# Designs tried in a protein design run: peptides against a protein of PDB entry 3T6J. Part 232

Target 1, 375 residues: chain A of PDB entry 3T6J
Amino acid sequence: PIVESYIGFIESYRDPFGSRGEFEGFVAVVNKAMSAKFERLVASAEQLLKELPWPPTFEKDKFLTPDFTSLDVLTFAGSGIPAGINIPNYDDLRQTEGFKNVSLGNVLAVAYATQREKLTFLEEDDKDLYILWKGPSFDVQVGLHELLGHGSGKLFVQDEKGAFNFDQETVINPETGEQIQSWYRSGETWDSKFSTIASSYEECRAESVGLYLCLHPQVLEIFGFEGADAEDVIYVNWLNMVRAGLLALEFYTPEAFNWRQAHMQARFVILRVLLEAGEGLVTITPTTGSDGRPDARVRLDRSKIRSVGKPALERFLRRLQVLKSTGDVAGGRALYEGYATVTDAPPECFLTLRDTVLLRKESRKLIVQPNTRLE
Target 2, 372 residues: chain A of PDB entry 3T6J as posed
Amino acid sequence: PIVESYIGFIESYRDPFGSRGEFEGFVAVVNKAMSAKFERLVASAEQLLKELPWPPTFEKDKFLTPDFTSLDVLTFAGSGIPAGINIPNYDDLRQTEGFKNVSLGNVLAVAYREKLTFLEEDDKDLYILWKGPSFDVQVGLHALLGHGSGKLFVQDEKGAFNFDQETVINPETGEQIQSWYRSGETWDSKFSTIASSYEECRAESVGLYLCLHPQVLEIFGFEGADAEDVIYVNWLNMVRAGLLALEFYTPEAFNWRQAHMQARFVILRVLLEAGEGLVTITPTTGSDGRPDARVRLDRSKIRSVGKPALERFLRRLQVLKSTGDVAGGRALYEGYATVTDAPPECFLTLRDTVLLRKESRKLIVQPNTRLE

## One batch from the design tools (peptide; made by RFdiffusion4, then SolubleMPNN)

Design b2_p23_1_s1 (from b2_p23_1, 9 letters changed)
Fold by OpenDDE base, seed 5:
Structure b2_p23_1_s1 (fold): chain B 375 residues (1-375), chain A 23 residues (1-23)
Amino acid sequence: as target 1 above (375 residues)
Amino acid sequence: ALTAPTREVESDVSFTDYTVAGS
């Protein structure tokens, strides 16, 4: 077997300022079969990047072909085990030197082991589809999230010599219609500028890329889905995201007005964006469970994903990218914190829903080192 | 990085067994 290992100060999620890495180490074995699917995605990446909702001037000047490998983790040492990784975490290095993507396949397999009777917040009619397609849809999401999410977008930079990596006279901000008015100066990084929102903001951008691009037929074809199966994978991927946005409330601390998990905050933001789109796309309905206690149901109208959801996500995703590229921290913070705010305002009453989420919360997963056998 | 969206499990501890091909 091909063995890969990662060791060092890598992930910065434990740093409230998003800059200091936590020491992490893992050893994994390459899953060749699953890696082949991601290699096909890599082969289409340059084309798919053009489908993202920003001008080419806001995309990387040169596509640097990354590695993408599916890994089965043997040992992991860290505060949390991810489902996917994009490294290095330095945007400047990703733009100039390239990057590597990995999917932790066996982590995903464990995460998907859900009993139907324990599946919360879904309509009964959606549960069977969700169980069937959760795994495959999440493989699609991980691939898009890492490769085309974290792997996309340009940062406008002025170097130490005063030179710009973009044409100040010709590049237009698509949101304002004006020339570029802000950029990263020498020594400024994504994390240093966006600080407390940097990690969650970037995860939100990457998740949004996943939802947006999973609508593209070529993506579904790469993963081997066609016809009704492709539509079900899309539906379940979007359904999983809106459900995750509700589940995210577990990770909000009202007393401190803070989020404890960057990805879950990102998913809540996406839920808010899709709720704002209206037109019956997403509905969260408080209910009474079989135990007589509060419950809730999330509904996603499949027929409105493309007509309502996609345009809403397109506009939001473009704004995220433009603000990121231009280093507009004030604009970025205003946008992101606006959607990340949790109140008890009608009609959603998110703080009340949070109580329901906490009531229905299941036990925390503990992943234990797998047994390996040589056959 | 991407994390799993749910904590839904049958038990507090999840075990996985893997067969590694000799090649």
Scores: peptide ipSAE 0.087, ipTM 0.596, DockQ to the pose 0.065
Fold by OpenDDE base, seed 2:
Structure b2_p23_1_s1 (fold): chain B 375 residues (1-375), chain A 23 residues (1-23)
Amino acid sequence: as target 1 above (375 residues)
Amino acid sequence: ALTAPTREVESDVSFTDYTVAGS
């Protein structure tokens, strides 16, 4: 077996300023079969980056071929086990030195073990598809999230010598139609500028990239999905995201007006974007469960994913990237916090829905260290 | 990093028997 190890102060999710890493470590074994899919994704990455909804001037100047490996974790030390990792977490290093991606395959497998009777907030007609395709769709999402999410986009920088890494005269902001008016100065980083929203904002961008690019036939082909299966994988991936946006309310603290988990905040933001798109794309309906208590159903109209969902996500994702690239903290915060706001305003009544989510809260899955047997 | 939606509720411990095929 090929053994990989991971150790250090890496993830900053527990830092309210998004800057200080938590000590984390694992030992894992390479899953060769799953790694082969991610290697194919890497081989297509340079081309797929061009499909992202921003001008090439907002993308990295030079594509640096990353590694991507699926890992089965033997032991993990940390506050939370991720499903995927993109390192380093410094955008400047990602741009200049490259990056590595990993998928923690066995963590995903545990997450996929959902009993049908315990599956909340879905229509009955969607449950079987969801159970069938949750795993495969999440593999797609993780691959895109790490490689083309975290691995994409350019930061506009003025270095210590006053030189720009972009042409100030020719680069146009696609949102304003104007020249670039803001950038990162020497010593400024993504985390230092965006601070309290940096982690969640970046996760939102990465998740949005996953949803957006999973619509591309080449992506699904890389993962071995064609025809009806490909459409079902797309549907379940989007359905999982909108469901996750509802589930995310568990991690909101109304009294403190804050979020306790960056990825869940990101997923709620995406839900809000897709709800704002309207046209019956996403519907959340309060219901009464079989136990007589509050419940809810999330419906996603699969026929509107491309016609309604994709354009909405495109516009949103472009705005995220442009604001990130230009270091526009004020604009970025206004955009992101606007969608991350949880109120009880109709029609959604998210605070009321939160009560329902808490009522229907599933037991936390504990990942226990696997027993390895040498055959 | 992408995290699986982890809920802080009662732990259903799922043991995944990973048979690592001999590489």
Scores: peptide ipSAE 0.057, ipTM 0.602, DockQ to the pose 0.072; fails the geometry check
Fold by OpenDDE base, seed 1:
Structure b2_p23_1_s1 (fold): chain B 375 residues (1-375), chain A 23 residues (1-23)
Amino acid sequence: as target 1 above (375 residues)
Amino acid sequence: ALTAPTREVESDVSFTDYTVAGS
């Protein structure tokens, strides 16, 4: 088998300022079959980048072909195991040197092992479809999230010599219609500027890229889905995201007004964006469970994903990217924290829903080191 | 990095944990 590993101070999710990496490491075996799908995605990456909702001037000047591999993890040392990884975590290096993507495939398989009767917050008519397509849809999401999420976009930079990596006279901010007014100076990074929101903001951008691009038939074809199956994968991917946004409330601490998990905060933000789109796209309905206690149901109107959801996500995703590219911390913070705010305001009453989420919380799974052998 | 929908975090420390059954 082909063995891959990495080790070091890599992910900064535990640092409130997003700067200091946690020491982690893994040893894994390459899954050749799944890696082949990601190779096809990589082969289409340059074209797919053009489908993102920002001008080419906000995308990387030169496409650098990354590596992408699906891995079956044998051991992982750290505070938590990710589903996917994009490294390095430095935007400048991603732009100039390239990057590597991995999907931890066997971890995903474990994560999605669920019993139908324990599946919370979904309508009964969605449960079977969700169970069937959760895994495949997440493979698509991971691929897009890592490769075209974290792997996309340009930071506008003025170097130490005063030179710009963009034409100040011709590049226009698509949100303002004006020339570029802000950029990263020498020594400034994404994490250093956006600090407390950097990790979650970037995850939100990457997740949004996944949802946005999974709507493209060519993406689904790469993963082997066509016709009704492709549409079901899209539906379940979006449904999973809005459900995750509700589940995210578990990771909010009202007393401290903070989030304890960057990805879950990101998913809540996406839920808020899609709720704001209105038109019956997403509905969250408080209910009473069979046990007589509070429950809730999330509904996603499949027919409105493209007509309502996509345009809303497009606008939001473009704003995220433009603010990131220009280093506009004030604008970025205002946008992101606005959507990340959790109150008990109607109609959603998110703090009340949080109580419901906590009430319906399932027992935490244990992940143990596996064994493998050759027969 | 991407996490599956995460498990319960025992502390106010951000973790990259994976999904629990039903979540």
Scores: peptide ipSAE 0.052, ipTM 0.619, DockQ to the pose 0.064; fails the geometry check
Fold by OpenDDE base, seed 4:
Structure b2_p23_1_s1 (fold): chain B 375 residues (1-375), chain A 23 residues (1-23)
Amino acid sequence: as target 1 above (375 residues)
Amino acid sequence: ALTAPTREVESDVSFTDYTVAGS
C-alpha cells in the first residue's frame, strides 16, 4: 500500500487570530479507487476554475496542477479529524508553488452512517433521499471545497521591491467597477489581515465554491452521477448545507457573541445568504416533535436551486473573493460578520431556533481504533 | 480543510475497519 503522512503545525482553526497552527499528525493509506475520481477532477480543474464567478484577474496567474488523493486514515493526532485537507495553508504559496489536496475517505464513510429515526430537521420525504445521497454528495463537496475552493483565487500583492503581481491600470474590481485600491503589502497575509474571521471566511468561500460548482454537469459526471442521480446529488448537497447551517447554532455562544467552530459558522453564513435570496428557496419551520417538545424542519425547494440559489451564491461568492483578493478587511468583515450575526429577529428567530437545535443535539462522533487489513 | 457536518450517531464512539486492497 501507498502510505502518506503529514505532521507539523498545520491548521490554525483553534487560534482566535487564525495565525498559529495546531500540531497535527496523521498516517494514512492511499485509496486508489477513490483517488481516481479526484484525479479526474484535477484534470478538469483548470477549466472549472474559469467557471468561478470572478474575473481571471482575480484567479491565479498560472494554473499549477495539484495533487489530489483519497486517504484512509490509520491514525490521526489532533483536535479534530477533517474530511478534506488543502495544504499549504499559505495563499501566497498556493498561488506560486502549488498545493496538495486530500480527502480522508474513511472519515467520510463514518460520517455517512445515519439512522433515519434520528435524523433531525428534515422533512420526512427528504430523509430517505438524504440518507442515500449524503455520502456521495459530500464526496463531491469535499473535492470541490479543497481543490477549487481553497485552491482558487489570487491575492493581490505588492512585494518588498514595490512591484505588483497585477496590472494596476487594467485590472478592474467587478464589484465597484473601479481600479484596485487595496492589496497585500509585503509581510501581510490573509490571516494577518483578516485575523479573527480569516479561517471561517475562507471555509465559507470554499463551501460556497462547492455548492456553486456542484451544479456543473461536468463535476457530477466526474463523480459518476448522471440524470436523476445527478440532480439528487445536487439537491442533497445543498440540503445538507442548509441543514448544517441550522445545526451550526449549536456552536454559537450567545453570551460571548462568538462561534466555536469555523466551518459551522461558515455554514450558518451560507444559510443566511440562501435565506436572504428568498422566493421560497429555503424555509425553516418550527414544529413540535413527537415528544411534544420543540422541533424544526428545513425545506429546500430543489426547483429553485439554479434559479434562485445559484445567483445568490454567485454574488456572495464573488464578493468574498474580491474582498479577499484586495485585502479589504473592513469590507470583508462587514460582509461576513453581517451574515454571521445571530439574533432572535423574525422571521427566523435564530436564538429561539438555537434552543431547539440544542434540544435535538446529536451525539458527537469520536473515531477511534481504525483497523486495516491487507487483502 | 473541511470537517464533516455533525451527523446523528447513536454512539459517541465510531469504530472503522478498513480493508486495503493491494500494495
Scores: peptide ipSAE 0.110, ipTM 0.608, DockQ to the pose 0.067; fails the geometry check

Design b2_p23_1_s2 (from b2_p23_1, 10 letters changed)
Fold by OpenDDE base, seed 3:
Structure b2_p23_1_s2 (fold): chain B 375 residues (1-375), chain A 23 residues (1-23)
Amino acid sequence: as target 1 above (375 residues)
Amino acid sequence: VLTEPTTEVESDVSFTDYTVAGS
């Protein structure tokens, strides 16, 4: 078998300023069978990048074909085990040197094992579909998130010699209709500029790319889904995201007005975007559980994903990318923190819902790492 | 990185609340 490993200061999620990496390392074995789907996704990546809702001028000038493999993790040293990885975590290097993607397949396999009776915040009629398609839909999401999420977009840069990596006279900001008025100067990075929101903002962009592109028939075909199955995978992927947005409230600290987990903050932001879209796309209903205590249900209208959800996400995702590309920290912070704000304002009453989420939370699970042998 | 939704409230940075499966 093929063994992959890495070590170093890699992920900065634990740094409040998004800059200092946590020391991390893993040893994993390549899952050849599962890697085949991701290889097909890589083969289509250059074309799929064109489907993203920003002008080509905001995308990488040259597509650098990355590796994408499914890995079965044997040992992982760090604060947590991700489902997928895109490295390096430097946008300039991703843009100029390329990147590598991995899906941690056996991590996902465990995540797919959900007991129906313990599945919270879903309607009963959605639970069976959710259980059936959570795994497959998340495989799609991981692939898109890593390859076309983290692997997409361009940063506008002026180098130390004063040269721009974009044509100042012809490139137009699609949000303002004006020429580009801000960019990254020499020594400035995504993390250094966006600081406290950088990690979560980027995760939100990547997650949004996943939701947006999973609607593309070619993506579902690559992963082996067609017809009703493809539609169910789409539905469950979106349902999982809006549910995650509710679950995310566990990671908000009201007393400090801050978020503790970048991905969960990102998922809450997406939930807010989709709620703002209205028209019955997403509904969160406070209920009473069988124990007589507060509960909640999230409902996603399948028929409105394309008509209501996609356009809302498109506009939001474009704004994220434009603000990122131009290094517009003020605009980016205003946008992102606006959606990341948690209050008890009606109709959602998110602080009240947070109490419900905390009440219904599952106990912390142990992560047990495997071993393997060659026969 | 991408993480599966988790209910790990006690972690400041939680990637997964699931056990790694055998390979």
Scores: peptide ipSAE 0.081, ipTM 0.623, DockQ to the pose 0.066; fails the geometry check
Fold by OpenDDE base, seed 5:
Structure b2_p23_1_s2 (fold): chain B 375 residues (1-375), chain A 23 residues (1-23)
Amino acid sequence: as target 1 above (375 residues)
Amino acid sequence: VLTEPTTEVESDVSFTDYTVAGS
């Protein structure tokens, strides 16, 4: 077997400033079969990057072909085990030297073992579909999130010599119609500038890329889905995201006005974007459970994903990228924190919904080290 | 990094929400 290991101060999610890494280590074995699917995605990555909703001037000048490997984790030491990884975490290095992607395949497999009876916040008619396609749809999402999410976009930089990595005279900001007015100066990084929102903001961008590009037929084909199956995978992927946005409320602390988990904050932001789109795309309905206590249902109209959801996500995703590229922290914070704000304002009443989410909270799942044997 | 939603542990750590088979 091919063995991979990662050891060091890697992930910065526990740093409020998004800069200091937590010590992490794992040992894993390459899953060749699953890796082959991601290799096909890599082969199409350069073309798929062109489908993202920003001008080529806001994309990396040169596509650096990354590695993408599916890993089965044998041992993991850290505060949390991810489903996917994109390294290095330094945007400057990702742009100049390239990056590596991994999917922790057996981690994903554990995540999909949800019992139907314990599945919360979905309509009964969606539960069977969700159970059937959660795994496959999440494979798609992980691949897109890591490779084309974290792996996309250009940072505008002025180096120590005063040279720009973009043409100041010709590059136009698609949101303002004006020339570029801000950039990263020498020594400034994504994390140093965006600080407290950097991690969650980037995760939101990556998740949004996943939702946006999963609508592309080529993506579904790469993962082996066609016809009705492809449409179901798309539906379940989007449904999972909006459900996750509701579940995210567990990780909000009202008393401190803060989020405790970057990815869940990101998913809540996406939910807010899709709710804002309106037109019946997403509906969250408070209900009464069989126990007589508060419950809720999330509904996604699959017929409106392309007509309503995609355009809304396109506009939002473009704004995220433009603000990131230009180092516009003020604009970025205003946008992101606006969607990340949790109030009890009608019609959503998110603080009330949070109480429902907490009431319906599932037991914590434990990950146990697997055993291996020769067969 | 992509993680799944997890149940609340008083930790600022993003865990993937794993369903343990049999629970």
Scores: peptide ipSAE 0.042, ipTM 0.619, DockQ to the pose 0.060; fails the geometry check
Fold by OpenDDE base, seed 4:
Structure b2_p23_1_s2 (fold): chain B 375 residues (1-375), chain A 23 residues (1-23)
Amino acid sequence: as target 1 above (375 residues)
Amino acid sequence: VLTEPTTEVESDVSFTDYTVAGS
């Protein structure tokens, strides 16, 4: 078997300032069959990057072909087991030296197991479809999230010698129509500038890339989905995200106005973006459960994903990237915190919904180290 | 990084990356 491992201070999610890495390590075996899908995604990455909603000037100057491997994890030492990884976590290195992507395939497989009777917040008509396509759609999302999410975009930098990595005279900010007015100076990084919102903001960008690009026929083809199956995978991927946005309320602490999970905050933000789009794209309806207690249902109008959802996400994702590229912390914080704010304002009444989410909270999964043997 | 919900005890500040795969 092909064995991969890593160890060190890697992920900074547990640092409120997004800077200090948590000690982490894993040992895994390469899953060759699943890796083949990600290899095909890598082969299309340069083309797919052009589909992202920002000018080439805001994308990496040169495409550096990354590695993407599906791994079956044998041992993972850390506070949480990821489904996907993009490293290194330094944007400057990603754009100049390249990066590696991994999918922890057996972790994803565990996530696929859902009991219908315990599946919360979905319409009955969506439950079977969701159960069927949750796994496959999540594979797509992870691949896009890592490779084209974390692996995309450019930071505008002025180096220690005063040289810019972009043409100040010709590069135009697509949001303002003006020349670039801000950038990262020598010694400034994504994490150092965006600090408390850096991790969640970046995850939101990556998740948004996944939703946006999963609409591309080539992506679904790479993963082996065609026709009605491809459309179902798209639908379930988007449905999973909006549901996750509701579930995210579990990880908000109203008393402290604090989010406790970067990815969940990101998913809530995406939910807010899609709700803002209106037009009946996403609807959250309070209901009464069979136990007579509060419940809720999330509805996603499949017919409006491309017509309403995609344009809304496009605009939002472009704003995220432009603000990131230019190091506009004030603008980025205003945008992100605006969508991350949780109030009890109608029609959603998110604080009230949070009570429902907590009431319907599912038991946490326990992941146990597997055994392996040679046959 | 995408990760599933952590098995950690609930804390006021948990910055661990987790991915919701429909939990």
Scores: peptide ipSAE 0.076, ipTM 0.592, DockQ to the pose 0.083; fails the geometry check
Fold by OpenDDE base, seed 1:
Structure b2_p23_1_s2 (fold): chain B 375 residues (1-375), chain A 23 residues (1-23)
Amino acid sequence: as target 1 above (375 residues)
Amino acid sequence: VLTEPTTEVESDVSFTDYTVAGS
């Protein structure tokens, strides 16, 4: 077997400032069969990067072919087990040296098994599709999120000598139509500038890339989906995201105006973006459960994903990237915190929905190290 | 890093979690 491992201070999600890494490590075995799909994704990465909704001037200057493997985790030491990883976490290194992506395949597989009767917040007519396609759709999402999410975009930098890594005279900000007016100075990083929102903002960007690019037929083909299956995978991926946005409320602490999980905050933001798009794309309906207690249902109109959802996400995603590239912390914070704000304002009444989410909270399961044997 | 939607965590500053819906 091909064994992969890493260890060290790697992920900064537990640092409120997004800077200090948590000590973690894993030992895993390469899943060759699943890795083949990600290899095909890597082979198409350079082309797919061009499909992202920003000018080439906001993309990395040189495409560096990354590694991408699916891993079956034997041991993971840390606060939690991720589904996917993109390392290193330094944008400059990602842009100049390259990066590696992994999908923790057996971690994903564990999550595929959901009891239908315990699946919360979905319409009955969506549950079977959701159960069927959650796994496959999440494989797609992980691949896109890591490779083309975290692996995309350029930071505009002025180095210590005053030189720019972009043509200051010709590069135009697509949001303003003007020349670039802000950038990263020497020693400034994504995390150092965006600080408290950096991790969640980046996860939101990466998740948005996943949703946006999963609409591309080539992506679905890479993962082996065509026709009705491809459409179902797309639908379930988007449905999973909007559901996740509702579930995210569990990780908001109203008293502290604080989010406790970067990815869930990101998913809530995406939910807000898609709700803002309107036109019946996403609907959250408070209901009464069979137990007579509060419940809720999330509905996504499949027919409006491309017509309503994609344009909304495109605009949002472009804005995220432009603000990131230009180091516009004020604009970025205003945008992101605006969508990340949780109030009880109608029609959504998110604080009230949070109570419902907490009431319907799923029991936490433990993932333990498996035994291995030779046969 | 990406995680599937997670359930309750003990920490007020959570790392990545992956849980099964309804489990």
Scores: peptide ipSAE 0.053, ipTM 0.627, DockQ to the pose 0.062; fails the geometry check

